# Peptides against a protein of PDB entry 3S8F: the designs that were tried, part 262

Target 1, 157 residues: chain A of PDB entry 3S8F
Amino acid sequence: VLTLFVAVPSLMTAFTVAASLEFAGRLRGGRGLFGWIRALPWDNPAFVAPVLGLLGFIPGGAGGIVNASFTLDYVVHNTAWVPGHFHLQVASLVTLTAMGSLYWLLPNLTGKPISDAQRRLGLAVVWLWFLGMMIMAVGLHWAGLLNVPRRAYIAQV
Target 2, 166 residues: chain B of PDB entry 3S8F
Amino acid sequence: DEHKAHKAILAYEKGWLAFSLAMLFVFIALIAYTLATHTAGVIPAGKLERVDPTTVRQEGPWADPAQAVVQTGPNQYTVYVLAFAFGYQPNPIEVPQGAEIVFKITSPDVIHGFHVEGTNINVEVLPGEVSTVRYTFKRPGEYRIICNQYCGLGHQNMFGTIVVKE

## One batch from the design tools (peptide; made by RFdiffusion4, then SolubleMPNN)

Design b2_p25_5_s4 (from b2_p25_5, 13 letters changed)
Fold by OpenDDE base, seed 4:
Structure b2_p25_5_s4 (fold): chain B 157 residues (1-157), chain C 166 residues (1-166), chain A 25 residues (1-25)
Amino acid sequence: as target 1 above (157 residues)
Amino acid sequence: as target 2 above (166 residues)
Amino acid sequence: REAVLAVHNASVAMLLAMLLDIAQI
């Protein structure tokens, strides 16, 4: 039970980030309940990548709650579920954040802005990465629920 | 001014808190669904039991594989299993169909897994600790035990068998 | 019973966490 209280700082952070995004979108001219989303800089891979990472992190966080449950962890522990969770947390959030950081950092370090072609390619890369990660993560979580073991080459499925 | 910034986004935070509360109920529902669909066949035991891994092979209920299956009541058995590099003892484990089986699993060497195919029995086996899992096999046949915790070079070949007899 | 208790405890903990966050404690 007490383990679930670890969620508090994470939730607070998530709420703050979400609120910041909404505020930013509204400052950029977005209106209404969802119009602020469209107003965010979706043309910048340095923005899109970490945001997609955050989106992947949400279901990963839900999985974290499952993993923190004694009874539920019994079901999913050392199954393909665990790699699925890791890929959402590390290969989605962390990796996409790193990718986004590079799209900001490299132009600043070199003093040369990225070309429009590089920008478009960057957008394609992060979106395709996100899509691939979502497919893989869903597959791994599903496989875990189907009792596919972690660290084994065989499965009764 | 952190206070001003916080106050400025407070309304948005409240909205997102409300959304998160709604999502909480979704997660609870998913948890309930998962429990209903995946945990009905296995009863984990949460009591910590300790054992000396250096003597577990020489003394106690794990010492003799021939005495590993103990009838504890009508249609109730306790099975004392060792997971070791690289196998299980006893092997095979023979139990009757429809009996309530309590597995008491420990390791004399390194951390192993105890994953029983065809079931949702899946526990880590730690030297010095006893893993307890309760299960009733409804179908006769052979159930393979798989190690799903990396335990060394022979990990991929570490298998056991549970034979459920009619 | 164990499963029910687990769900109950998890639910209570999560609700409490949410309430604490809302209360900014």
Scores: peptide ipSAE 0.006, ipTM 0.728, DockQ to the pose 0.073
Fold by OpenDDE base, seed 3:
Structure b2_p25_5_s4 (fold): chain B 157 residues (1-157), chain C 166 residues (1-166), chain A 25 residues (1-25)
Amino acid sequence: as target 1 above (157 residues)
Amino acid sequence: as target 2 above (166 residues)
Amino acid sequence: REAVLAVHNASVAMLLAMLLDIAQI
């Protein structure tokens, strides 16, 4: 039970980030329950990438609770489920955040603004990455539930 | 201005906290669903049992693969399995269909996995600790044992077989 | 069942902690 308290700061941070996004969207003219989402800068890969990372992190976080449960971990431990969780946490959130950071950092370091073509390419990259990661993650979690082992090149299923 | 912004953010945080409570119920429901659908027939772990990994190959019930399968009662067997770099012993493990099998698994060297395909048997095998798994094979045939814990350069080739005889 | 109860109890504790943090109590 005490292990789950490790999730408390993370959850607090996650909801604070969400609140910040809502605040930002409303400042940009968004209204209503969902209008603030549309008002966010979805044309900027430096914004889109980490946000997509956050979206991938939500199911990953839920999986984290499963993995931290002694009873549930017995089912999923050392199966394809675990890599599925990792790909959501590391290859989605961390990687997309890093990618997004580069789209902001490189123009500032070089002193050259990002071109429109580079911006569009960046958007394509992060969306395709997210899509691929979601497909892979669903597949890995599904395979894990079917008892496909981790760290094996062969499985019965 | 900063103070006003802070108060506004706090108001949104309260809303998201309410959402978090709703999501908590969803997560609990998902956990309950997972338990109901996937944990049926969980093999209970045995009591914590220790063994000396330095002598397990020389002395005790794991020392002789020919004596690894022990009948403990009517339709009850205990199988003493060693997971080592890089294989299992005995190999194959021969057990009768419909018998209750208690696997006692340990390692003389490093941590290994013991994953039996077609079953819910999936345990880590630690040197110095005995993993106990109880299972009844309802279907005859061959069941592959896979090491799902990295144990060295030969990890990918570490397989065993359980043969269930009619 | 014990696991579900543990998760429930932990979740309640987490929510209370969050509420206290937000309330700056």
Scores: peptide ipSAE 0.000, ipTM 0.735, DockQ to the pose 0.067
Fold by OpenDDE base, seed 1:
Structure b2_p25_5_s4 (fold): chain B 157 residues (1-157), chain C 166 residues (1-166), chain A 25 residues (1-25)
Amino acid sequence: as target 1 above (157 residues)
Amino acid sequence: as target 2 above (166 residues)
Amino acid sequence: REAVLAVHNASVAMLLAMLLDIAQI
């Protein structure tokens, strides 16, 4: 249980990012408890992608706390739960951040903005990616709790 | 004004940091609640035991599969299981229903998994280390053992069977 | 452009290496 304090710096970092998002949203005219969210630039895939990654990272981080518990890890270790955790952490946060970075990098390197069509396509890509990742991750975590083993093609459920 | 902006950022940050710490304690509380309300049918037991993986097949309790199941009490057994590339021994493992079974599992070669379907038995098996798991089978039948740790080309076909006799 | 290509090439190489590792080649 004491090892869970390792999560403190990570949580601090995560919620500092959230604080930055709130501040940015309020600077853009958002007001109230949730109005700042709507004020964020959701029309920009370079913004949307990493934010969706962060959202996927939340349940992944919670899972990390579970995995850090000796007793609870015994339940989930080497089950489909673990791949579910990894896909949230890597294939969601890291991958979407990389995707978002690309949407910033290419216009920056070329000196040319992306077209509206490219922007819309980018938004579709990152949202569909996020949706697919969430479906898969939920499925993997659920399967893990049902004692589906990791690295096996067969399971008794 | 950058000073004003800086101050505002710090205010939001402090609020969210407080929230983050609160969430940490919520998670700890949830773990504590889970432990208080749930009991495991399978528990890791005993102290860390070490063996020589190079001799475990020749000498000791894992050497003879025919002697792997040892009755240690009226309704208690110890089963010395070897996980290897690519299978388990003994196979099948035969144990009585309702008996307390202590599995002593090790490997002569590489890391393997020991996942028993229909149970919460799920441990990694390391060469040079003995994994100890205690379990009581309440239902007779066959329970498949699955390797859930990658161990080579034959990993996907590495299965064993526990036969629980009525 | 060079940076993008570098990342691309590195990613392809990594994927190939991973596939080879999985296949144990």
Scores: peptide ipSAE 0.011, ipTM 0.758, DockQ to the pose 0.015
Fold by OpenDDE base, seed 2:
Structure b2_p25_5_s4 (fold): chain B 157 residues (1-157), chain C 166 residues (1-166), chain A 25 residues (1-25)
Amino acid sequence: as target 1 above (157 residues)
Amino acid sequence: as target 2 above (166 residues)
Amino acid sequence: REAVLAVHNASVAMLLAMLLDIAQI
């Protein structure tokens, strides 16, 4: 019950953020149903990182609902599914948001903008991080569904 | 114009909130579908039961591993299992094929896991609480019990065995 | 507005359910 209660406001928040992104994209000249996405500042790691975090949070959040469901939790509890969920929530959303925050914070603290090379490197880092995290998370969820135990080095599958 | 911007934001928010609501229903539907298609091989068999973890090794049905397997009826057994640092008792657990087994599992020390490979049996075992799971082994053989809750330095080696006899 | 109200109402209902659960009713 508690998680489900939190889930509704969380979804509202998430999609409000999406609304803000759409608005921002349209202000930047994006038009049409999807053109606003392309207009967003995908060249800025401070933007890309949190957005990728949010994308990872979608399946993670859905997994949270699963984990809170009595019968489904029985299936996934203490399996590799749970680490998969955590890696989406913490290692994707939180970590990527932190990374993005650094790309904003450091230039502001130092008074120096990031170089183009640093920007490109930053983009590579966050995209590769996201990709790796998604691969790992999918693998962990899959393993969990196959009843691979959490916190064990051995499994029959 | 600030007012124009606010109106535009509001319009997008309304659309995305509607989408959010729709997605919520989609997720609920997916959960319902999963539940409808899921077949449970393990059924919770007991009510909330409490025990004193400080005395469970000395007194009661968990005290003697030799008496841990109790026949409760024709082709029905109750198995009193202790999960402890770092193993299970009895070990092995011997049960007949095709019998209805009620596992009553508790811990004298810390929280452990009780995950039986090849089955849907997967529960946490809390000191002071009894986990009750009902299962019928259809296939003879050995089933390994794995601890899937960190319980200390020996956690990784905490294994048990269920031997299902013909 | 209808969508917002629907979500609010759902949230309130869930809050109530949560409180009932906490109260063990």
Scores: peptide ipSAE 0.006, ipTM 0.708, DockQ to the pose 0.026

Design b2_p25_6_s1 (from b2_p25_6, 13 letters changed)
Fold by OpenDDE base, seed 1:
Structure b2_p25_6_s1 (fold): chain B 157 residues (1-157), chain C 166 residues (1-166), chain A 25 residues (1-25)
Amino acid sequence: as target 1 above (157 residues)
Amino acid sequence: as target 2 above (166 residues)
Amino acid sequence: DYVDGTRLLMDFLMAVLRAHFALVA
């Protein structure tokens, strides 16, 4: 009964981060319901990477609730659904956050800013990573719902 | 400036916290709906049944594969299945079409999986515990059993077969 | 129920998986 209440702190954290993003966007001149999003520094890979990670974490978090449910876990356990879930959580959020941190940390540690070319390359890398992860995650969840087993190289479908 | 910033932050946090709570209830509702509409095929285990994995091959209902299929009623069977490194016993498992089958699955060695293709049967098999799954095969034919839990070097080749007879 | 657009993705991914395992098995 109390299992799903584990989601409360996570949701609070997630939406607090969202609030911080909104505040930052408005400080940067964004106005209106969605204008603050456009005002965020989308030209900085150190910003874009972790934000994309957060976006991937949303469906992953929803999946976490499913996986924590006794009856629903029976359906998805040891299927391709599970890899789909943790790829959103680890390979998306954690990895992209690490990438973003690197883009911030290295210039600060070395005292040398990244060039414009390096910045653009960084943006391409994190966006392509995110796109690939989303495609794979959708596929894995889909396969899991079709009862494709994990840790097996054969399936009925 | 600090005071104004503080008030602004609180306002945004209040809004997003409200949204957070609303979404929590939405997720709970969606889960409840899913469970209410899609649990017809899910039969949870009633009791935790234990067995000694060190003796399960020598004595008891799992010891003789020829005695693994037990008729418990006119159209009801219990099948005692061993998952081991690296296969299943008995193999094949022969059951009649349309009968209610109760699988009692355990392992003498390590943790295995018991995933039956074409069905919703998918359980982990733990040494020392008996996994119980109830299923009725509506279609005759062969159903492949797949181990979906890593169990060693031969894991990828660990398969079994259920033969459903007309 | 599945989203129709994901069927193509599923087919593609399954093809990739099958090809991969055929090469490394």
Scores: peptide ipSAE 0.055, ipTM 0.769, DockQ to the pose 0.028
Fold by OpenDDE base, seed 3:
Structure b2_p25_6_s1 (fold): chain B 157 residues (1-157), chain C 166 residues (1-166), chain A 25 residues (1-25)
Amino acid sequence: as target 1 above (157 residues)
Amino acid sequence: as target 2 above (166 residues)
Amino acid sequence: DYVDGTRLLMDFLMAVLRAHFALVA
């Protein structure tokens, strides 16, 4: 029970970020329960990248609770499930946030805005990255549940 | 304007915080449900047992691979397994089909994995600790043991075999 | 066994996983 309470600060942080996004979307003219989402700047890779990272982080965070659960961890520990969790946490959120930060930072460092072509390329990169990462992560989690071992090149499945 | 913005943000934060708490309860409930309904497949583990990794090869039940399989009852066996760099002993481990097998696994050197394919046996093996896993093999055949914890240069080649005889 | 209709997806995911293991092994 005490271990699960560790999730409280993380959830608070995650949903605070969501609150910030809602506020931003509403400031941009979004209305209703979901209209604020559409109002967010989805044409900016510096925005899209970290948001996609957050989306990947959600199931990863849920998996974190599973991994921290004594009995459930027995099922998933040292299986492909764990790398699946890592790819959602590190290769999705952290990496995409870094990518997004770069898309913001480079124009500021150079003093020049990115071209439209660069912007479109950036969007393609982050969306493709996210898609590939989700496919891989789902595969790893599924394989993990089938007891595919971690750190092994061979499996019965 | 700044004050209005701050108040608005606070309102959204409060809403999302409430949602977060609700989701927390949902997650806890799901975990509780899973634990309550899916406990039948859990392999019973023994109490924490310690062993001296520096002497485990010289004395005690792990010292002689030929004596590693001990019949403890009419249909019960204890198997004393060493996971070491880089292999398992005994290898193969021979056990009868349908018998209740208690694996007592330890390591003389570093942390290893003990993952038996085709089963739910999957434990880490720590030097100085004895991992206890209880399992009954229902099907005869060969079961591969895989080390799923990195243990050095030969980790990828560290395999064992359990032979279940009719 | 798998739920009907999920076999193809599973096979694909496992192929990806195996390819990954082959690359990093």
Scores: peptide ipSAE 0.038, ipTM 0.762, DockQ to the pose 0.029
Fold by OpenDDE base, seed 4:
Structure b2_p25_6_s1 (fold): chain B 157 residues (1-157), chain C 166 residues (1-166), chain A 25 residues (1-25)
Amino acid sequence: as target 1 above (157 residues)
Amino acid sequence: as target 2 above (166 residues)
Amino acid sequence: DYVDGTRLLMDFLMAVLRAHFALVA
């Protein structure tokens, strides 16, 4: 039961971050209910990567509640479902955040800004990474529900 | 400036809190849906039972594979299974179709998995603990047992077979 | 246990929300 309480601070963090994004978007000239989203710096891979990570983290968080349930764990434990969860949490959020951090950190450390070509390449990388992770994660979760085992090279289905 | 920023962020929190609450209900609904559609026939774990992994091979119901299948009643059996590095015993496990089978699974060495394909039987096997699973095979045939918990160099080859006889 | 945990989580979350609004309102 106490494990499920992890969802509370996570949700609090989520809406706080979302509120910060809305504030930032509105400061950049965004208006209306959704106009602030368009106003965010989507041309910067240092911004896009962490945001995409956050988006992937949402379904992962929901899955975390499932995985933490003793009852539901009987269904999903040691199936492909579990790696699906990990790829949303670690390979999406953590990895994309790390990528975004590098896109910010390296130019600052070296004193050399990234070229426009490097920027575009960076955007392509993070979007493709996100897309690939979403496809893989959905596939792994689906496979897990079909009783595909974890840590095995064979499956019934 | 930090104080102003905090106040500004707080101004948007009310809306996002409402959204978060809505999403919480969506997640609960999804969990409920998953439970309703994918948990039918779940075999709960039995009560906690402990054994000494250092003696389980020498004495007790797991010691002799030939005595592993025990009839406990009409159309009821208990099967004492060892998961070890790297296999299962007995192997094959032979049980009658339509009989209620209680699997008592433990390990003499490290943690293993016991995943029976075509069934909802999927448990971790811990040394010193007995995993209890109750299942009735409705269809005759062979069911593969897969170790789905990494247990060492031979993990990938650790398989067993349950043979269900008519 | 999931149902009980979910209920407890909901109750706790609502308590936190109420406390939060009380502090920032």
Scores: peptide ipSAE 0.000, ipTM 0.723, DockQ to the pose 0.031
Fold by OpenDDE base, seed 5:
Structure b2_p25_6_s1 (fold): chain B 157 residues (1-157), chain C 166 residues (1-166), chain A 25 residues (1-25)
Amino acid sequence: as target 1 above (157 residues)
Amino acid sequence: as target 2 above (166 residues)
Amino acid sequence: DYVDGTRLLMDFLMAVLRAHFALVA
């Protein structure tokens, strides 16, 4: 019940952020339905990381509604599905946001901009993290649907 | 300048808010789809039943593992199971193939899990409460019971067995 | 219940999961 209380506000917030991104992209010269996406600063890991976090949060949020549903919880509760959900929400959104924050914070704290090499490395780290997290999350969700138990080292599948 | 920006932001926000509302319906549809495709895994909730965890080992239907399996009717059994740190009783649980089994599961100590491999039986067991699960084993053999709720240092080794006899 | 094309991934993930529990349990 508590999860459902925050679902609508969370969606509103998320899509408000998306609206801001669209606005920013259009200001940067993006046109059309999706052209604004390409116009966003994808060369900045401080930008890319949180955005990828948000992308991971979408299926995680949907999963949150599933997990909070009385009927569907019978299927997924205490299976690998739950860790899959957690890794999307915490290890994807929260962690990537934290990573992105560091790419902004450290240059500001030191007074030194990051080098181009550091920028490229940052992009690689963020994208690889996202990719790995998506693979693991998909696997965990799938395993959960196959009734792989949570908090157990064994499974019949 | 700021007015223009404000107007633009509002326009985009309205669009995305509409999209967000649409997504809510998509999520509902996904829930419905998931329910439709995974209905075999749904375990109906029973009535809440309470028990005293401090005396459940000494008196009542859980006290004697030898009396844990009770025939309640033709091809119907009730099995009184204790989940404890760190195991299950009775162990093994012996039931006949094709019989309707009602598991009455409780704990004398801490919260445990009761996850039976190869079945849709997956419930948490709370001290002071009785979990009720109904299942019919169609295939004979051994089914492993796994604790999927952390219950202490021995949690990872907490297993039981259901033996389904022909 | 599973797609054949993803079986390798499943096996890998399960192996990782088992290894993880072996290390932390």
Scores: peptide ipSAE 0.041, ipTM 0.739, DockQ to the pose 0.027

